# Peptides against a protein of PDB entry 3HUF: the designs that were tried, part 144

Target 1, 320 residues: chain A of PDB entry 3HUF
Amino acid sequence: MWIIEAEGDILKGKSRILFPGTYIVGRNVSDDSSHIQVISKSISKRHARFTILTPSEKDYFTGGPCEFEVKDLDTKFGTKVNEKVVGQNGDSYKEKDLKIQLGKCPFTINAYWRSMCIQFDNPEMLSQWASNLNLLGIPTGLRDSDATTHFVMNRQAGSSITVGTMYAFLKKTVIIDDSYLQYLSTVKESVIEDASLMPDALECFKNIIKNNDQFPSSPEDCINSLEGFSCAMLNTSSESHHLLELLGLRISTFMSLGDIDKELISKTDFVVLNNAVYDSEKISFPEGIFCLTIEQLWKIIIERNSRELISKEIERLKYA

## One batch from the design tools (peptide; made by RFdiffusion4, then SolubleMPNN)

Design b2_p20_8_s1 (from b2_p20_8, 8 letters changed)
Fold by OpenDDE base, seed 5:
Structure b2_p20_8_s1 (fold): chain B 320 residues (1-320), chain A 20 residues (1-20)
Amino acid sequence: as target 1 above (320 residues)
Amino acid sequence: SEEEEKFIEELEKLEDELLK
């Protein structure tokens, strides 16, 4: 999201979030969803127009800012952005930091990009929330991205957390839920007066972890916790692969269950299967093969003695 | 726990970095 602040009390000492939309900036406008009052004798009654675009799909992957357009409203002394005079037709900016000078005002409006990029675990939730979040200047998507700052888990009471949630946690992504999104959708008017009134995503995350025993105390407890062990998995999910890599596992991939031969079994400590394959094939597993789901693995990993637990399971099945 | 507190502090630092 774009945030503006200014020196010399020209914004009354307040910070403001600028959501996607159009703003008239000037001395004789009243602060609202489409106007920014700036208090200076050196600025015009209506001085500039700011236009912030909605996030692009590219912005989700790059973490780049929403495009910021500035137009001077034919003022006597013009408008500058980053010491450059704004062109007659306006200029567009993709820099994360904008120093905006209105006319001869000695104080500048500083606009800075606060990165917020929300990944969804569930496509239905993305479909429900994407439009509203884009109107807040928040990029959204389903795919893993290095720009992801927040991850939305589905609140299913009593269900196991998903692989996406597990991976988001290990990546130290701020995990949020639908309650946070609902609250975030209501604050649009209040944050005009004070940008600090944005709901605390970290507090939401703290509450999620505190109330769910499926999270370890820290990602560091799980990262590389299975270093030295080897697994095999179906080449079906990139997120599952990345999760197992973060656990420090050596991973062999196979394309079908028929590829699980004696050689593969001899090189792997266990086989990781998705729930559907595990449930369908459980009866047909070769003797001596340790097969488990990612959810079953996660239940072991969150324990403080995870390495000992895994070792015992491997031994149990080697002697069976 | 002390581990939870450290993780919270790391998240707070990460949040501060995301805000810059």
Scores: peptide ipSAE 0.024, ipTM 0.643, DockQ to the pose 0.016
Fold by OpenDDE base, seed 2:
Structure b2_p20_8_s1 (fold): chain B 320 residues (1-320), chain A 20 residues (1-20)
Amino acid sequence: as target 1 above (320 residues)
Amino acid sequence: SEEEEKFIEELEKLEDELLK
C-alpha cells in the first residue's frame, strides 16, 4: 500500500494510507476518502490530483507498487516528483519512494510503498477476497512468488494443514486467516488518518501457531531436519518438491508407481505420495519401501525426534 | 521458548522491513 507522510507538519503530523483511487490535494480541501488537505501558504487551494491504480498481475510477482499518477491542476508554480517537474498531462510513477513538492512549498510530501502481497491457498477464497484486497492496493494470487508476504490459510475445522500452509510456514511467510481478512476489510475508513491502525498480521499469525498443534515452534525446527535422507515423489507439484527440498531431502521423481524399480528402491529411504494415490494404491505398494503422504511426513517432522522416528519406520519395513 | 522468541523477533524485523 502507499503511505504518505510530510515534513513541516503540512499533513498535520499524520501518516495516511492511500488506497487505489483519486485524491484532490490542496490547501482548501477537507480530508476525506478523496481529498488530502495540505497546510501551507505556498500551496494552491486545489494543487494536484493523485491517482493510485489497482495492482496489476505483474505487481503480484514483483512486489512492485501500485502505479502512482500525479497531475498538476494548472498551478502557477507546478508540481515536482523526485525533483522533476510533472508534465502537463500528468506523469505516472512506479518507484517505491516519491518526494512530492507542491509549488514553492519548502516541505515535501513523502510517499513510500509498504509491501503487502497475499497468496491464497485455494481458488475459492481468492475469488471471494481478491477484488476487495485489490481495492486496498494489495496484490493477490494463488501461485507462490518471492514477493509474497502473507499467506491465507483455509481454516477447515478438524482438517490437517495443507502443503501450501506447510511451505508458507517454512518460508517464514506471515500466515493469516479469514478472520484477519474480514478485519482488514472493515478498517478502510479508520486508517485514512492513521496508517498505524492497520490490523496486526503478526498477532494473527502468532495466534494461529499458538492455537494449532500442527505447527512447530519455528521454521528452523524443520528446515534441513531430514538432511541425509533420500525420497522419491510423483512429479506432480512444484510446491511439494520445494517443501521437501527445505527439509534437506535428496529427491528423485517418478511419473507412476510402476516406475518404482529395484534401482530406485536401493537409493531411496521412502516414497512420498499424494493422498489420492496413497489411498488408492495402499494394497499395491512396492515391497521393502516405506510409503507415506506429505501430511504423514509433516506429523513426523514436527516431532523433536523426527530423525529417529523416520529411521525406525524405514528400518521396520526394510527388515520385515 | 528462546527459539520461539527469536522467531517472533525475526518476523517483527521482516515486518518492519516490509513497512519501510
Scores: peptide ipSAE 0.032, ipTM 0.637, DockQ to the pose 0.016
Fold by OpenDDE base, seed 4:
Parts: structure tokens; C-alpha cells; sequence
Structure b2_p20_8_s1 (fold): chain B 320 residues (1-320), chain A 20 residues (1-20)
């Protein structure tokens, strides 16, 4: 989201979130959803127009800012952004930091982009929330991105956490839920005066972990916990592969269960499958191979003695 | 600081002269 602050108390010492929309900036406007009051004698009554666009799909993958347009409202001394005079038709900016000078005011408005990119675990939740979150200037998507800062966990009552949730946790992404999104949608009016009134996503995340026995105490408890073990997996999911890498596993990929030959068995401690393949292929598993689902693996990984548990299962099944 | 307040007052005077 865009946050503005200013030097010399020209914004009354307050920080403000700018959501997508249009703002008239000037000395003689009242702060509301479409106006930013700036207190300086050198600033025109109506000085500039700020227009913030909704996030693009590209912004989700890059963590880039919503486009920030600045137009001078035919003022005597103009408007500058990053020491450059704004053109007559206005200019658009994609920089994460903007120093906005209104006329000859010695104090600048500093606009900075606070990166927030929300990944959703399922398309239904994305479809429900994307429009509202985009109107807050928050990029949203389904796919993993290096720019992802938050992950919305799908709470199905009584279900195991998804691979996406497991991976988000190990990546140290802030996991949030629908309750956080609901609260986030209500803050639009309050954050006009104080950007610090944004709900704490870290507190939401802590509460999710604390109240759910499917999470370990920290990602560090799981990262590299299976170092030295080798697994094989079907080449079906990039997220699953990345999850297993974060566990410290050496990973071999295969295209079909028929590719599991004696050589692969000799190099592999266990085979990781998704639920659908595991359930459909239970009868076709080669003898002497330890096969498990990612969810079954996760249940072992969250235990303090995960290495011992895995070792016991490997021994039990390789020599059966 | 008292120096910052004086600087602000001088700026305000300069601003009033420039808006005339």
C-alpha cells in the first residue's frame, strides 16, 4: 500500500494510507477519502491531484507499487516528484519512494510503498476477496511469488492444512485468515488519519499457529529437519518440490510409478505422493518401498522426533 | 528546537511574501 508522511508537520504529524483512487491535495481541502489537506502557506488551495491505480497482475509477482499519478493543478510554482517537475498533463510513477514537493514548500511529502502481496490457497477465496483487496491497493493471486508477503489459509473445519499452507509456513510467509481480511476491509476510514491503525497481521499469524496443532512452533523446527534423507516424487507440483527442498531432502523426480526401478529404490529412502495418487495407486506400489503423502510426511515433520520416526518407518518397510 | 521554530517562522514569512 502507499503510505504518505511529511516533514515540517505539513500533514499534521500524521501518516496516511492512500488506497487506489483520486485525491485532491491542497491547503484548503478537508481530509476525507478524496482529499488530502496540506498545511503550508506556500501550497495552493488546490495544488495537485494524486491518482493511485489498482494493482496489476504484474505487481503481484514483482511486489511493485500501484501506479502513482501526479498532476499539478495549474499552480504558480508547480509540483515536483523526485526533484523533477511534473509535466503539464501529469506524470505516472512506479518507484517505491516518491518525494513530492508542492510549490516552494521546503517540506516534502514522502510517499513510500509498503509491500503487501496476498497469496490465496484456493480460487474461491481469491474470487471472494480479490476485488476488495485490490481496492485497498493490495495485489492478489494464487501462484507462489517471491513477492508474496501474506498467505490466506483456507480453513476447512477438520481438514489437514494444504501443501500451500505448509510451504507458506516454511517460507516464513505471514499466514492470515478470513477474519483478518474482514478486519482489513473495515479500516479504510480510520487509516485516513493514522496509517498505524492497520491491523497487525503478525498477531493474526501468531494466533493461527497457537490455536492449530498442525503447525510447529517455528519454521526453523522443520527446515532441514530431514537433511541426509532422500526421497522420490512425481513431477506434479512445484510447491511440493520446494516444500521437500526446504526440509533438506535430496529429491529425485519420476514421471510414473513404473519408473520406480531397483536403482531408484536403492537411492531413495521414501516416495512422496499427493493424496489422489496415493489413494488410487495403493495396490500398485512396488514392494519394499515406503510411500507416503505430503500430509502424512507433514504429520511426522511437526513431531520433535521426526528423524527417528522416519528412520523407523524406512526400516520397517525396506525389510518387510 | 528553538532554531527549527525560528526557521519555520522565517519560511512562513517568505511564503507570505511569495503568495502576494
Amino acid sequence: as target 1 above (320 residues)
Amino acid sequence: SEEEEKFIEELEKLEDELLK
Scores: peptide ipSAE 0.028, ipTM 0.598, DockQ to the pose 0.167
Fold by OpenDDE base, seed 1:
Structure b2_p20_8_s1 (fold): chain B 320 residues (1-320), chain A 20 residues (1-20)
Amino acid sequence: as target 1 above (320 residues)
Amino acid sequence: SEEEEKFIEELEKLEDELLK
């Protein structure tokens, strides 16, 4: 999201979030959803127009800012952005930091991009929330992204957390739920005067972890916890592969259970399967190999003695 | 727990980095 602040109390000492939309900036406007009052005798009554565009799909993957357009409203002394005079037709900016000078005002408006990119675990939740979040200037998507800052956990009461949730946790992504999204959708008016009124996503995340025994105490308890072990996995989601990599596993991939030969078995401590394959093929597992699901692996990995538990299961099946 | 407190501190630090 775009946040503005200013020197010399020209914004009354307040920080403000600029959601996608158009703002008239000037001395003789009242602060509302489409106006930004600036207090200086050197600023025109109506001085500039700011236009924040909605996030693009590309912005979800890059963590880039919503496009920021600045137009001078035919003022005597013009408008500058990053020491450059704004062109007659306006200019567009994709920089994360903008120093906006209105006329001869000695104080600048500082606009900075606060990165917030929300990943969803399922397309249904994305379809429900994407429009509202995009109107807040928040990029949204389904796929893993290095720019992802937040992950929406789908709360199914009594179900295991998904692989996406496990991976988001290990990546130190802030996990949020639908209750947070509901609250976030209500703040659009309240944060106009004070950007600090933005709901704390970390408090939501703390509450999720505290109330769910399926999370370890920290990501660091799990990261590289299985270093030195080797696994084979059925070709699954990229998230499943990345999750196993974060555990410190050496990973081999196969396309079918029939591809599990003696050579692969000799180099592999255990095989990771999806639930559907595990349930359907449980009777036909290769002899002398430990097969488990990601959810079963996660239940082991969250235990303090995860390495000992895995070693015992490997030994039990190797000598059976 | 001390481990939870440390993780909270890491999250707070990460948020502060995302706020910049």
Scores: peptide ipSAE 0.026, ipTM 0.655, DockQ to the pose 0.016

Design b2_p20_8_s2 (from b2_p20_8, 7 letters changed)
Fold by OpenDDE base, seed 2:
Structure b2_p20_8_s2 (fold): chain B 320 residues (1-320), chain A 20 residues (1-20)
Amino acid sequence: as target 1 above (320 residues)
Amino acid sequence: SKEEEEFKKKMDELEEKLLK
């Protein structure tokens, strides 16, 4: 989201969030959802128009700011952004930091981008929330992105956490839920005048971890916990592959269970399967190999003695 | 309000010092 502050108290010491929308900026306007009062004798009654666009699809992957448009309202001394005069038709900016000078005012308005990019685990929740979040200036999507700051976990009571949730946790993404999204939606008006009133996502995240026994205390408890072990997996999901990499595993990929030969077995400690393949093929697993699902692996990883548990299962099957 | 007018006056005085 865009946040503005100003030098010399020309914004009355307020730090304001600019959601997507249009704002008239001037000396003789009243602060509201579409107006920004700036207290200076050198600023016109109506001086500039700011327009914040909704996030683009590209912004979701880059973590870049919503486009910031500035137009001078035909003032005598014009408007500058980053020491450049705004063009007659207005200019658009994608920089994360904007220094805005209104006329001859010796004090500047400073705009800066606070990155928030929300990934959803399922398309249904994305469909429900994306429009509202985009209107807050928050990019949203389903695909993994290096720009992702938050991950929405689906609250299904009694269900195991998804691979997406596991991976988001290990990536140190802030995991949030529907309750946080609802809260975020309700505070939109209250945060206009004070950017510090934004809901604390870290508190939500801490509560999720504390109240769910499927999470370890920290990502650091799991990262590289299986260093030195080797696995084979079906070439099905990039997310699953990245999850196993974060566990410190050496990974071999195969296309079908029929590709699991004696050579592959000799190079791997265990095979990771998706639930569908595990359930359908469990009767036909090769002898002498430990096969498990990602969810079963996760249950072992969250235990303090994960390495010992894995080693015991490998040994049991080699000597049986 | 009187407070808003006083604040505006203080801001104008500060700005006049910086524009000299």
Scores: peptide ipSAE 0.193, ipTM 0.819, DockQ to the pose 0.742
Fold by OpenDDE base, seed 4:
Structure b2_p20_8_s2 (fold): chain B 320 residues (1-320), chain A 20 residues (1-20)
Amino acid sequence: as target 1 above (320 residues)
Amino acid sequence: SKEEEEFKKKMDELEEKLLK
């Protein structure tokens, strides 16, 4: 989201979130959803127009800011952004930091991008929330991204957490739920006066972990916990591969269960499968190798003695 | 409010000093 603050208290010492929309900036406007009052004698009554665009799909993957448009409203002394005079037709900016000078005012408005990109675990929740979140200037998507800051887990009662949720946790992404999204949707009016009123997702995350026994106490408890072990997996999911890498596993990939030959077995401690393949192909598993699902592996790795548990299962099946 | 007017006056005075 875009946050503005200003030097010399020309914004009354307050920070403000700029959601997607259009704002008239000037000395004689009243602060509301479409106006920003700036207290300076050197600023025109109506000085500039700020327009924040909704996030693009590209912004989700890059963590880039919503496009920031600035137009001078034909003022005597103009408007500058990053020491450059705004053109007659206005200019658009994608920089994460904007120093905005209104006329001859010695105090600048500083706009900075606070990165927030929300990944959803399922398309249904994305469909439900994307429009509202985009109107808050928050990029949203389904795919893993290095720009992802928050992850919305699917709360199905009684189900195991998804691979996406597991991976998000190990990546130290802030996991949130629908309650946080609902809260975000309600604060839009209050944050006009004070950007610090933006809800902290970390409290939501802490509560999720505390109340769900499917999470370890920290991602550090699981990261590299299986260092020294080797696994094989079907080339099905990049997230699954990355998850196993974060566990410290040496990973071999194969295209089919038929590719699991004596050589692969000799260098592999266990085979990791998705649920669909595990359930359909149980009868086709090679003898003498430990096969498990990612969800079964997760149940082991969240235990304090995960290495011992894995070792016991490997030994049991190598001699069976 | 009176407070807003006083604040504005202080800001105007400060700005005038910085522009000289």
Scores: peptide ipSAE 0.203, ipTM 0.825, DockQ to the pose 0.743
Fold by OpenDDE base, seed 3:
Order: C-alpha cells, then sequence, then structure tokens
Structure b2_p20_8_s2 (fold): chain B 320 residues (1-320), chain A 20 residues (1-20)
C-alpha cells in the first residue's frame, strides 16, 4: 500500500494510506476519500492530482507498487517528484519512494510503498477476496512468489494443512485466515487520517500457529532439520520441491514410479509422494525403499526427534 | 475550526521563516 507522510507537519503530522483511486491535493480541500489537505501558503487551493492504480498481475510477482500518477493542476510553480518537474500531461511512477514537492513549499510529501502481497491456497477464496483486496492496493494470486508477504490458509476443521501452507510457513510468510481478511476489508475508511490503524497480521498469525498443532513453534525448528538425508519425488509441484529443499534434503526427481531404478534407490533414503499417487500406487511401490506422503513427512518434521523418527522408518523398510 | 486556523497560522509563520 502507498503511505504518505510530510515534512513540517503540512499533513498535520499524520500518515495516510492512499488506496487505489484519485485524490485532489491542495490547501483548500477537506480530507476525505478523494482529497488530501496540505497546510502551506505556497501550495495552490487545488495543486495536484494523485491517481493510484489497482495492482497489476506483475506487481504480485515483483512486489512492486501500484502505479502512482501525479498531475499538476496548472499551478504557478508546478509540482516535482524526485526533484524532476512533473510533465504537462502528468507522469507515472513505479518507484517505491517518491519525494513530492508542491510549488515552492519547503516541506515535501514523502510517499513510500509498504509491500503487501497476498497468496491464496484456494482459488475460490481468491475469487471471493481479490476484488476487495485489489481496491486496497494489495496484489493477490495463487502461485508462489518471492514477493508474497501473506498466505491465506483455508480453515477446514479437521483437515491437514496443505503443502502450500507448509511451504508458506517455512519461507516465513505470514499465515492469515478469512477473519483477518474480513477485518482488513473494514478499515478502509478509518485509515484515511491514521495509517497506523491498518491491522497487523502478526497477531493473527500467532493465534493461528498457537491454536493449530500442525505447526511447529517456528520455521527455524524445521528448516534444514533433515540435512544429510536424500529423497526422491515426482516432478509434480514446484512448491513441494521448494518445501523439501527448505528441509535441507538432497532431492532427485522422477517422472513415474517406474523410473525408480536400483541406482536411485541406492542414493535415496525415501520417496516423497502426493496423496493421490500414494493411495493409487501403494501396491506398485518399489521394494527396499521407504515411500511416504508430504503430509506424513510433515507429521514427522514437526516432532522434536524428526531425524530419529525418519531414520527408524528407513531402517525398518530397507532391511525388511 | 479555531484550532485549524491557529495551526494554519503557525504553519504560515514557519514557512515564511524558511523561505527567507
Amino acid sequence: as target 1 above (320 residues)
Amino acid sequence: SKEEEEFKKKMDELEEKLLK
């Protein structure tokens, strides 16, 4: 989200979130959803127009800001952004930091981008929330992204957490739920004068982790916990691969269970499968290798003695 | 409001000092 602050208290010492939309900036406007009052004698009654665009698909992957357009409203002394005079037709900016100078005002408006990108594990939830979140200037998507700051977990009572949720946790993404999204959607009007009223997801995350026994206490408890072990997996999911990498595993990939030869077995401690393949192919598992699901692996990983547990299972099946 | 007018006056005075 875009946040503006100003030097010399020309914004009355307040920080403001700029959601996607159009704002008239000037000395003789009243603060509302479409106006930003700036207290300076050197600023025109109506000085500039700020336009914040909705997030692009690219912004979800890059963590880049919503496009920020600035137009001078034919003022005597113009408008500058990052020491450059705004062109007659206005200019658009994708920099994360904007120093905006209105006329001869000695105090600048500082706009900065607070990165927030929300990944959804479920396409139905994305469909439900994407529009509202985009109107807050928050990029949304389903695919993994290095720019992802938050991950929406679907609360299905009694269900195991998904691979996406496991991976989001290990990469230190803030896990959130529908309750946080609901709260986030309600604050839009309240943050006009106080950007600090934007809810922090950290408390929501802490509560989710505390109340769900499927999570370890921290990602650090699991990261590299299986260093020195080797696994093989089907080349089915990038998230699954990245999850196993974060566990410190050496990973070999194969296309089918039939591709698991003696050489692969000799260098592999266990095979990781998705639930569908595990259930359908149980009868066809290669002899002398430990096969498990990602879910079964996760249940072991969250235990304090994960290395010992895995070692025992490997020994049990290799020498049976 | 009276407070807003007083604040504005203070800001104008500050700005005048900085523009000199």
Scores: peptide ipSAE 0.203, ipTM 0.826, DockQ to the pose 0.801
Fold by OpenDDE base, seed 1:
Structure b2_p20_8_s2 (fold): chain B 320 residues (1-320), chain A 20 residues (1-20)
Amino acid sequence: as target 1 above (320 residues)
Amino acid sequence: SKEEEEFKKKMDELEEKLLK
């Protein structure tokens, strides 16, 4: 989201969130959803127009800002952004930091991009919330992104968390739920005057972790917890691969169970399978190798003695 | 409000000092 602050108290010491939309900025406007009052005698009554666009799909992957358009409203001394005079037709900006100078005002308005990108675990929840979140200037998507700051946990998955949720947790993404999204949607008008009124997702996240025994106390408890072990993986998502990497595993990939030869078995401690393959092929598992699902692996890694538990299972099957 | 006008006056005075 875009946040504006100003030097010299020309915004009355307020930090304001700018959602997608159009704002008239000037000395003689009243603060509301479409106006920004600036207290300076050196600025026009109506000095500039700010237009913030809704996020693009690209912004979800890059963590880039919503496009920020500035137009001078034919003022005597113009408008500058980052020391450059705004053109007659207005200019558009994709920089994360904008220093906006209105006329000869010695105080600048500082606009900065606070990154917030929400990943969803399922398309139904995305379809439900994307429009509202985009109107808050929040990029949304389903796929893994390095720009993701928040992850919406799917509660419908029953008693087990999804691989997406596991990976989001280990990536230190703030896990949220539908209750937080509902709350976030209600504060749009209240944060006009004070950006600090934006609800803290960390409270929601802490409550989720506290109330669900499938989460370790911290991501650090699991990150590199399996360093020194080797696995082979079959028919997993990219998130599954990245999850195993965050556990510190050396990973080999193969396309079918038939590709598991004696050489691969000699180099791997265990095989990770998806649920469908695990359930259908249990009878056909190679002898002398430990096969498990990601969900079964997760149940082990959340335990304090995860390394000992895995070692015991490897030994049990190697000598069976 | 009276407080807003006083604040505005203070800001105007500060701005005048910085523009000199």
Scores: peptide ipSAE 0.201, ipTM 0.824, DockQ to the pose 0.746

